# Peptides against a protein of PDB entry 6CSU: the designs that were tried, part 68

Target 1, 51 residues: chain A of PDB entry 6CSU
Amino acid sequence: GALEELRGQYIKAVKKIKCDMLRYIQESKERAAEMVKAEVLRERQETARKM

## One batch from the design tools (peptide; made by RFdiffusion4, then SolubleMPNN)

Design b2_p22_5_s1 (from b2_p22_5, 8 letters changed)
Fold by OpenDDE base, seed 4:
Structure b2_p22_5_s1 (fold): chain B 51 residues (1-51), chain C 51 residues (1-51), chain A 22 residues (1-22)
Amino acid sequence: as target 1 above (51 residues)
Amino acid sequence: as target 1 above (51 residues)
Amino acid sequence: SKLEEELEKIYKEYQKELEEAK
């Protein structure tokens, strides 16, 4: 019925948003780790060059 | 009616979840930027100490 | 996570309203 359909639509939307958020968090963590790694390497080079 | 009110609450709930997601993304970006900045500073000191 | 907890709260609130609408 109409109520079950609305419930289903809500649950579907919430699950989709949750999945999108979890994916974003995981990908963001990976990108952040790589960014830090790259920046650390560049800063080592820059610091060494200034000495 | 009750069905229309329920639809309204469905939409309201989904919109709130989306808003929470956007806020989390914004705050996450800010924290990531500060983390990178802090790591760069620490690595400069570590590199200098090893020389 | 904190976000998941907020999502769960929103879901529970909607579930309550859904039950009241029956």
Scores: peptide ipSAE 0.173, ipTM 0.662, DockQ to the pose 0.053
Fold by OpenDDE base, seed 5:
Order: structure tokens, then sequence, then C-alpha cells
Structure b2_p22_5_s1 (fold): chain B 51 residues (1-51), chain C 51 residues (1-51), chain A 22 residues (1-22)
């Protein structure tokens, strides 16, 4: 019925948003880790050159 | 009627979720930027000590 | 996460409203 359809639509929307967020969080963590790794390596080189 | 009101609540809830997600993303980016900045500074100190 | 928990709260609250409307 109409109520069940409305419920289904809401749940579907919420689940979609949740999944999108979880994916973003995971991808963001991965990107951050890689950025930190790269930055650390670059900074070591830069610091070494200055010393 | 009740169904229309529920539909309104659905839309309102989803909009709230979306707004919260966007805010989280923004705050996450800001925290990540600060974390990288801090890590770079720490790494400079560490590298300097090792040399 | 905290946000997931908030989303779940919103979901559960809406579920209650839906059940009450039945």
Amino acid sequence: as target 1 above (51 residues)
Amino acid sequence: as target 1 above (51 residues)
Amino acid sequence: SKLEEELEKIYKEYQKELEEAK
C-alpha cells in the first residue's frame, strides 16, 4: 500500500546515502594515507637537502 | 492528510541527512588538512634529528 | 561512526512514525 511504498522509498534513500557516505569515508582514508606517505617522503628529501 | 505529512517528513529527513553528510565531508577535509600540516611539521623534526 | 548513529536515529524515528501511521 501507499504507506509501505513510502516507507520503502525512505529506507532506500537513507541506505543509499549511508552507503555513499561509507564509501566516501573509506576512500578519503585511503587518499589521506597515500597523501601522508607521499608528503613524508617529500619532506624527508627537502629536509635532507637543507641540512 | 497523514500520508502527505509523512511524505513531507520523509523529504525533510532525507534533506537533513544530506546536509549532515555535506557538513561531515567539509569538516573531514578540514581535519585532514590540519592533520597533514601537523604531520609535515613532525616529520621535519624527526628527519632533522636523524641527520 | 557518530554520523552513522545519527542517521540510524533519524531512520528509527521515522520508522516509528510510519508504524504509528498504520
Scores: peptide ipSAE 0.172, ipTM 0.661, DockQ to the pose 0.054
Fold by OpenDDE base, seed 3:
Structure b2_p22_5_s1 (fold): chain B 51 residues (1-51), chain C 51 residues (1-51), chain A 22 residues (1-22)
Amino acid sequence: as target 1 above (51 residues)
Amino acid sequence: as target 1 above (51 residues)
Amino acid sequence: SKLEEELEKIYKEYQKELEEAK
């Protein structure tokens, strides 16, 4: 009935948000890892130049 | 009526979840920034010692 | 339905904010 459909629509919306959040977390971790890798490399270069 | 009230409650709940997720993202970014800052500092020390 | 429309709007707003947060 209408109540079940309403509940289903709520659950669908929540699941969409949840899935997007999980994907964001995973992609964010990957980006962070690459960013740290790049930053460490740049920092080594910069520090070496200053020495 | 009761159905409209329930619909309103579901919408409110979804909005709450959205806000909670966005807050989590913001706080996560702040923690990540602090972690990178600390890592860069450590890398400077390590690279300097190796030179 | 009205609920579907409102939930879709909320989701689209969330998607936008999520992209901006990257």
Scores: peptide ipSAE 0.229, ipTM 0.694, DockQ to the pose 0.752
Fold by OpenDDE base, seed 2:
Structure b2_p22_5_s1 (fold): chain B 51 residues (1-51), chain C 51 residues (1-51), chain A 22 residues (1-22)
Amino acid sequence: as target 1 above (51 residues)
Amino acid sequence: as target 1 above (51 residues)
Amino acid sequence: SKLEEELEKIYKEYQKELEEAK
């Protein structure tokens, strides 16, 4: 019935949100790791050059 | 009626989830920025010390 | 961000579906 359909729509939306956020978190972690690695390397070079 | 009330509750719940996740994203960005700043500072000190 | 925009679309679409429910 209408109530079950409404409940189903809610659950579907929540699942979509959950999946999107989990993906965002994973991709964000990967990007952050790469950014830190690159920044560390850059700073080592710049610091050494200024010494 | 009861169905309309339930619909309102589901909409409200989704809006709440949305707000919570957007806040999480913003806070995550801020934390990441601070971690990068801290790491850069640490690496400058460590590199300089080893020179 | 792009993700925020995508989520916003999801929420808006869901809200429309709920409004149509009787």
Scores: peptide ipSAE 0.190, ipTM 0.672, DockQ to the pose 0.056

Design b2_p22_5_s2 (from b2_p22_5, 6 letters changed)
Fold by OpenDDE base, seed 1:
Structure b2_p22_5_s2 (fold): chain B 51 residues (1-51), chain C 51 residues (1-51), chain A 22 residues (1-22)
Amino acid sequence: as target 1 above (51 residues)
Amino acid sequence: as target 1 above (51 residues)
Amino acid sequence: SELEEELEEIYKEYQKELEEAK
């Protein structure tokens, strides 16, 4: 019935929100990791120049 | 060192984003649940009026 | 948010169905 349809749509929408937000979090983590990796490289280069 | 400090700041920022997004998801679920609850009540009232 | 708007539209559609069933 109509109530069950709404319930189904609610569950579907909530799942979509969850997936989208988790993906955003994952992507943000990946960006942060890449920034750290780049900084490590720069630090190693600076150390090498000081030797 | 400076690298570790920067890394720490990045990790902290990512954790904050995660917490904020998870809170957003939870709040969105709660709002959706309240919408459904209100609709169930209205449906029951409509059924009662038709009896 | 856009995702919240999707939920709002679902609610509106349900309300429409209820009214049409009267």
Scores: peptide ipSAE 0.083, ipTM 0.494, DockQ to the pose 0.024
Fold by OpenDDE base, seed 5:
Structure b2_p22_5_s2 (fold): chain B 51 residues (1-51), chain C 51 residues (1-51), chain A 22 residues (1-22)
Amino acid sequence: as target 1 above (51 residues)
Amino acid sequence: as target 1 above (51 residues)
Amino acid sequence: SELEEELEEIYKEYQKELEEAK
């Protein structure tokens, strides 16, 4: 019935959110790692200019 | 020193990931809720056409 | 890290929501 269908839709939505979250975590970690590497490089370059 | 600065950058990056994730989760839940509501409406309309 | 653990707890909350829906 309509209630069972709604319940099914909810479960489907929650599963999708879970998958999206896991994917976002992975992608965000990769982006963060690249940003950190870029920042370290900039800092090293700044130090080199002062030497 | 350089190690402490790197650690600080890591912590900053992880904090950003956390904030981005929380925002993404909230937005994703809202989108999912709207999609479910729209689907229920479509199903009700389909049922009404058959009555 | 503590911050990564918090993200894992969010993941566990979704698992709880999924189980409650069953």
Scores: peptide ipSAE 0.062, ipTM 0.498, DockQ to the pose 0.076
Fold by OpenDDE base, seed 2:
Structure b2_p22_5_s2 (fold): chain B 51 residues (1-51), chain C 51 residues (1-51), chain A 22 residues (1-22)
Amino acid sequence: as target 1 above (51 residues)
Amino acid sequence: as target 1 above (51 residues)
Amino acid sequence: SELEEELEEIYKEYQKELEEAK
């Protein structure tokens, strides 16, 4: 019935939101990791320059 | 140093995103609950009309 | 309700993944 359909639609929507959020988190982690790697590289270069 | 600051900023940003998403989920759940309640009410009214 | 229980399960899974992401 309409109630069951509504329930199903809601659950489907929530699952989609979950997936989108998890993807966003993963992408954010990857971007952060790249920024950290870049910073570490800069620090190593700076150290090398000072030595 | 700069690396520690970057790490701190990242963690802070992730925590904010977490909080925002949890709020969104809660609000979504509340909206869904209201829709379900409304549907149940309509079904009860329809049943009453048929009886 | 059954809907609330399913949402709670989704939420719990999401919470676990968020903690792993930290």
Scores: peptide ipSAE 0.070, ipTM 0.508, DockQ to the pose 0.241
Fold by OpenDDE base, seed 4:
Structure b2_p22_5_s2 (fold): chain B 51 residues (1-51), chain C 51 residues (1-51), chain A 22 residues (1-22)
Amino acid sequence: as target 1 above (51 residues)
Amino acid sequence: as target 1 above (51 residues)
Amino acid sequence: SELEEELEEIYKEYQKELEEAK
């Protein structure tokens, strides 16, 4: 019925949002780690060029 | 009626989740930027201690 | 996480409203 269909739509939407959020969190953590690593490497290279 | 009220609550809940996600994304970006800045400063201090 | 906990709370609220609408 109409109530069951509405519930189903809600659950589907919430699950999708949760999945998108978890994916974003994971990808954001990975990008942040890589950004920090890259910046550390650039700073070390800059120090090396000044010697 | 009950169906319209339930639909309204569904829409309200989805909007709230979206807002929370957007806030999390913004705060995550800020934390990532500060983490990179802090790491650059630590590397510069480490270089200074080795001279 | 805090955001996951909020998501669970929103879902629980909706489930409560669904039961009240029956």
Scores: peptide ipSAE 0.081, ipTM 0.495, DockQ to the pose 0.052

Design b2_p22_5_s3 (from b2_p22_5, 7 letters changed)
Fold by OpenDDE base, seed 3:
Structure b2_p22_5_s3 (fold): chain B 51 residues (1-51), chain C 51 residues (1-51), chain A 22 residues (1-22)
Amino acid sequence: as target 1 above (51 residues)
Amino acid sequence: as target 1 above (51 residues)
Amino acid sequence: SELEEELEQIVKEFEKELEEAR
């Protein structure tokens, strides 16, 4: 019935959100790592230019 | 009734998940910023030591 | 900002799916 359907939809939605969050966390970590890598490179270049 | 309660719980859960995600993003951005800051500092120190 | 946009897209897609399901 309607209650069972709603429950099913809730569970499905929660599972999807959980998966999306986990993926987001993973991808966010990767992007953060790349950002740090890029910043290190820029910092090296800036320091080199100042020499 | 039971249906209304379940619907309410569903909406509440979705709102909570959304808030948690937004908070996570914000905190992740802050952590990323601090990581970059720390990495820049370390890079400067490393470069200085190599001079 | 990119992370925020990506999350917004995830949330938006989720909201869309919820709306379609209801």
Scores: peptide ipSAE 0.090, ipTM 0.419, DockQ to the pose 0.058; fails the geometry check
Fold by OpenDDE base, seed 2:
Structure b2_p22_5_s3 (fold): chain B 51 residues (1-51), chain C 51 residues (1-51), chain A 22 residues (1-22)
Amino acid sequence: as target 1 above (51 residues)
Amino acid sequence: as target 1 above (51 residues)
Amino acid sequence: SELEEELEQIVKEFEKELEEAR
């Protein structure tokens, strides 16, 4: 019925949002990790130049 | 120093991620709310036709 | 509404996950 269909559509939308958010978090974490890695490498390079 | 700069860059990156996530959540909520609203309106229309 | 409450709970869960990811 209408109630069940509405509930189903809502649940589907919520699940999609959750999946999108989890994917975004994962991708953001990967990007942040890469940024930190790049920064560490730059610092090591600077240190190496000073030595 | 290098340590403080690295920490600062990491914190900045995390803050950006947080802001992006909050914005995404807000936009997703708005989309979900609009979907539900549209569905409710359709159901009301169907009910009105039956009456 | 119930929908708003459920969405608020989703937001809280994701905010928690963001903090844990730091």
Scores: peptide ipSAE 0.091, ipTM 0.540, DockQ to the pose 0.089
Fold by OpenDDE base, seed 1:
Structure b2_p22_5_s3 (fold): chain B 51 residues (1-51), chain C 51 residues (1-51), chain A 22 residues (1-22)
Amino acid sequence: as target 1 above (51 residues)
Amino acid sequence: as target 1 above (51 residues)
Amino acid sequence: SELEEELEQIVKEFEKELEEAR
């Protein structure tokens, strides 16, 4: 009935949100890792310039 | 140094995202519960009208 | 790393909340 259909729609929506959020977290991790890598490289260059 | 500052900023941002996500989930559950309640009430009224 | 552990914990808690919402 209508209740079962509503429940199904809710579950579908929640699962979609879960997937989107997990993807966002994964992409955020990747961006952070790249930023850290870039900063480490810059710091090494700065140290080298002072020597 | 700059790396530690960047790490700190990242951790702060991630913690904020966590809180926002959990709040969203909680609010979504509440909205869904209200919709289910409303639907159950409507179905009971529909059944009563047919009797 | 610490960052990975923090993110793993966030995901674990999120997944738990979704399961409880079922």
Scores: peptide ipSAE 0.089, ipTM 0.536, DockQ to the pose 0.205
Fold by OpenDDE base, seed 5:
Structure b2_p22_5_s3 (fold): chain B 51 residues (1-51), chain C 51 residues (1-51), chain A 22 residues (1-22)
Amino acid sequence: as target 1 above (51 residues)
Amino acid sequence: as target 1 above (51 residues)
Amino acid sequence: SELEEELEQIVKEFEKELEEAR
């Protein structure tokens, strides 16, 4: 029935959200790592120029 | 020092990831809810046309 | 609802994973 259909569709949507979230976490970690490396490098260069 | 700077930036990045994830979850919930509503409505309309 | 509880559990697991990654 309509209620069972709604439940099934919701569960399907939740599973999709879970997969999307895990992928987002992984991609965000990669981006964060690159941002940190770049920022540290810039700060070290600034310090070096002041010497 | 450089190590403390890296640690601080890493923690900051992780906090940002957490915030982004929570926002993504909320937005995904909203999108999922709308998709489910639309799908159920379409199925009900199809059933009605067959009567 | 049961569906909301399932979703809340998924969110809780994600928050745990993020904290463990720190």
Scores: peptide ipSAE 0.087, ipTM 0.544, DockQ to the pose 0.074

Design b2_p22_5_s4 (from b2_p22_5, 6 letters changed)
Fold by OpenDDE base, seed 1:
Structure b2_p22_5_s4 (fold): chain B 51 residues (1-51), chain C 51 residues (1-51), chain A 22 residues (1-22)
Amino acid sequence: as target 1 above (51 residues)
Amino acid sequence: as target 1 above (51 residues)
Amino acid sequence: SELEKELEEIYKEYQEELEEAK
């Protein structure tokens, strides 16, 4: 009935927002990790050039 | 009626979650900006010590 | 109601995940 449909719509909306947030968080963490990796690589290359 | 009240409650709840999401994103961006600022400061201080 | 409890749990889980990500 109308009540079940309304409940379903709410749950669907909440789950969508949750998924969007989890994706954003995961992508943000991945970007941060890549930034660190790039920095470490630059430091190693700079050290190698100085040796 | 009861259905309209419930609809209003669900909409309100979804909006709250959405607002929380936006706030989290904003705070995350601010933290990232502060991390960059701190890194730049450290680099400048390190350069100054070497000069 | 049971429905309200279910909704509260969903929102609670979302908030917990959000907090863990900080």
Scores: peptide ipSAE 0.167, ipTM 0.646, DockQ to the pose 0.615; fails the geometry check
Fold by OpenDDE base, seed 4:
Structure b2_p22_5_s4 (fold): chain B 51 residues (1-51), chain C 51 residues (1-51), chain A 22 residues (1-22)
Amino acid sequence: as target 1 above (51 residues)
Amino acid sequence: as target 1 above (51 residues)
Amino acid sequence: SELEKELEEIYKEYQEELEEAK
C-alpha cells in the first residue's frame, strides 16, 4: 500500500545516501594520502634546491 | 492527512541527510588542506635536518 | 562515524513516525 511504498522509498533513499557517503569517505582518504605523499616528495626537492 | 504528513517527514529527513553529507564534505576538505599544509612544513624541517 | 550516527538517528525518528501513522 501507499504507506509501505513511502517507507520503501525512504529506506532506499537513506541507503543510497549512506553508500554515497561511505564511497566519498574512502575515496577522499585515498586521495588525501596520495596528495600528502606527492607534496612531501615535491617539498624535499624544493628544500634541497634552496640549499 | 496522515499520508501527506508522513510524506513531508520523509522528504524532510532525506533533505537533512543530504545537508549533513554536504557539511561533512566541506569540513573534510578544510581539514585535508590544513593537514597537507602541516605536513609540508614538517617535511621541510626533516629534509633540512638530513643535510 | 558521527555522520553515520546522525543518519541512524534520523532513520530512527522516521521509523517512530511511521509506526505512529499506522
Scores: peptide ipSAE 0.148, ipTM 0.657, DockQ to the pose 0.053
Fold by OpenDDE base, seed 2:
Structure b2_p22_5_s4 (fold): chain B 51 residues (1-51), chain C 51 residues (1-51), chain A 22 residues (1-22)
Amino acid sequence: as target 1 above (51 residues)
Amino acid sequence: as target 1 above (51 residues)
Amino acid sequence: SELEKELEEIYKEYQEELEEAK
């Protein structure tokens, strides 16, 4: 019935959002790691030039 | 009726989840920026000691 | 995560409301 359909739609939407969030968190951690690596590398080079 | 009220609650709940996700993304970006800043600072100090 | 916990609570609250509406 209409109530079961509404419940199903809610669960589907929540599950989709949860999956999107988990994916974002994982990808964000990977991007952060790469960004830190790049910044550390650039900083070493710059610091070396100043000394 | 009950169905319309449930539909309203469904929409409200999904909107809240969406807002929470957007807030998390914004706060995550801010934390990432602070982490990069801290890492750069630590790397400068370490590089200086090695030279 | 804390966000996952919040989502779970939202789901639980909605489930309770759905059961009351049956």
Scores: peptide ipSAE 0.146, ipTM 0.653, DockQ to the pose 0.053
Fold by OpenDDE base, seed 5:
Structure b2_p22_5_s4 (fold): chain B 51 residues (1-51), chain C 51 residues (1-51), chain A 22 residues (1-22)
Amino acid sequence: as target 1 above (51 residues)
Amino acid sequence: as target 1 above (51 residues)
Amino acid sequence: SELEKELEEIYKEYQEELEEAK
């Protein structure tokens, strides 16, 4: 009925948002790790040149 | 009626979730930026000590 | 995460309202 459909719509929306968020968090962590790795390497080069 | 009110609550809840998600993303980006900044500074110190 | 917990809480609260409306 209408109530079940409304419930279903809400749950579906919430689950989708949750999944999107979890994916974002995971991808963000991966990107951050790669960014840090790259930055560390670049910084080592820069520091080495200055010394 | 009750169904319309529930629909309103559904929409309100989803909107809140979306807002919270966006805020989290923004805050996460800010924290990541600060983390990278700190890591770069630490790496400069470490690299300097090794040379 | 804390947001995940908040999402679950919002869901839970809404679920309770739905049950009461039945």
Scores: peptide ipSAE 0.151, ipTM 0.655, DockQ to the pose 0.054

Design b2_p22_6_s1 (from b2_p22_6, 9 letters changed)
Fold by OpenDDE base, seed 4:
Structure b2_p22_6_s1 (fold): chain B 51 residues (1-51), chain C 51 residues (1-51), chain A 22 residues (1-22)
Amino acid sequence: as target 1 above (51 residues)
Amino acid sequence: as target 1 above (51 residues)
Amino acid sequence: GEIEEEEKEFEEFMQKLREEAA
């Protein structure tokens, strides 16, 4: 019935949102790591030139 | 009735998840910015010592 | 820039979440 269907839809939606969030967080962490790597590299070069 | 109440609970729960996620992402960005700042500082010191 | 692109990607993600919740 409508009640059971709504319950199913809720559970499905929540699970989907959870999975999407976890994926986004993981991808964000990967991008952040690459940004840090690039910044460290640039900083090494800049500091070396000023020595 | 039960159907309307469940619908309301579903909408409320999803909105809460959305808000919590937005807050988490904002806080994560702030933490990432501080991490980059700290890493740049450490790298400057390390590179300077090796010069 | 990188931050601008990240914000854009986040908004697109949030849009998908809104659609899923509809």
Scores: peptide ipSAE 0.199, ipTM 0.641, DockQ to the pose 0.054
Fold by OpenDDE base, seed 5:
Order: sequence, then structure tokens, then C-alpha cells
Structure b2_p22_6_s1 (fold): chain B 51 residues (1-51), chain C 51 residues (1-51), chain A 22 residues (1-22)
Amino acid sequence: as target 1 above (51 residues)
Amino acid sequence: as target 1 above (51 residues)
Amino acid sequence: GEIEEEEKEFEEFMQKLREEAA
């Protein structure tokens, strides 16, 4: 019935959200790492130019 | 220096990831809820038509 | 019920994510 269908779809949705979150975290960490790398390299270049 | 800059940017990036995740979770829950609603309503309509 | 168990597991998962982000 409709109630059982609702329960099933809810559980399915929760499981999907967990998987999506893990993927998002991994991708976000990769983007963050690249952002930090770029920023540090820019600072090193600026410091070098001032020397 | 470069080391302090790296540390600072790392902390900033981690905080951003945390905020992005919370937003993503909220949006995902909202989408999931709407999907479940739509599915239940469709099932109810189909059942009603068969009566 | 099954929904309550899934919600509990979800909360535990979210707690771990919060700790990893700290």
C-alpha cells in the first residue's frame, strides 16, 4: 500500500544520500587541496619577486 | 610565511567543506522528500483509477 | 522499526562526517 511504498522510498532515499555525501566529500577535499596548492604557490612567487 | 599560509588555507578549506556538506544534506533531503511525495501521490492516483 | 534504524545509522554517519571535518 501507499504507506509501505512511502517507507520503502524513504529508506532508499536515505541510502542514496549517504552515498552521494561520501562522493561529495571526496570531490570537495580534492578541490580544496588544489585550491590550497595554488594559493601557496602564488604566495611563494610573490615572495620571490620581492627578493 | 608559506607554512603558515598553507595551514591557514587548509583550515579555511575544511570549514568550507563542512558548510557545503551541511547545505548539500539539506538540499538532498528536500529533494528526496519531494520525490517520495510525488511517488506516493502517483500510486494513490493509479489505485483510485482502478477502483 | 526499519525507518528508525535507518535514521539512527544516518545520524551516526553524519556524526562521523562532522568529526572528520573538525
Scores: peptide ipSAE 0.216, ipTM 0.630, DockQ to the pose 0.248
Fold by OpenDDE base, seed 2:
Structure b2_p22_6_s1 (fold): chain B 51 residues (1-51), chain C 51 residues (1-51), chain A 22 residues (1-22)
Amino acid sequence: as target 1 above (51 residues)
Amino acid sequence: as target 1 above (51 residues)
Amino acid sequence: GEIEEEEKEFEEFMQKLREEAA
């Protein structure tokens, strides 16, 4: 009935949000890692210039 | 330095997203609960009419 | 119920995200 369909729709929506968040976190981690890597490289270059 | 600041900004951003999602889920639960409650009431009314 | 179980799993997932953000 309508109640079961509503429950199913809600569960489906929550699962979608979970999947979207997992993807977002994964992509965000990758972007952050690249930004950190770039910053470390810049710092190493700066240190090298001071030597 | 800049590296620590970047790390801090990333952590802060992720925490904000988590909080936003928790709020969204809470609000979604409340809406779902109200919809379910309304449906249950309708079903009870329908049952009562059949008696 | 099924919704409560799914919400519990979601909360556990969010807890893992909280730990990753530490």
Scores: peptide ipSAE 0.213, ipTM 0.636, DockQ to the pose 0.272; fails the geometry check
Fold by OpenDDE base, seed 3:
Structure b2_p22_6_s1 (fold): chain B 51 residues (1-51), chain C 51 residues (1-51), chain A 22 residues (1-22)
Amino acid sequence: as target 1 above (51 residues)
Amino acid sequence: as target 1 above (51 residues)
Amino acid sequence: GEIEEEEKEFEEFMQKLREEAA
């Protein structure tokens, strides 16, 4: 019935949010790793130039 | 009625979960920012020592 | 590492959410 369908929709929504978050976290980590790599490289150059 | 109330509760619950996850993301970003800051500082020192 | 720690924290967070939803 309507109640069961609503419950199902809720559960589905929660699962979707969970999956989206997991994917977001993974992608965010990948981006962060690249950002750090780039930052480290730039920082080395910057420090060298300042010396 | 009861159905409307339940619907409201489910919507509220989903929104809460979404908000909690958004908060997690925000906190994670803040932590990441601090970690990057620390890494940059360490890298400056490391680069300097190598020169 | 940092990534692994964040993954762990996230999983713990998700676990708490699961428990809250139960």
Scores: peptide ipSAE 0.201, ipTM 0.645, DockQ to the pose 0.057; fails the geometry check

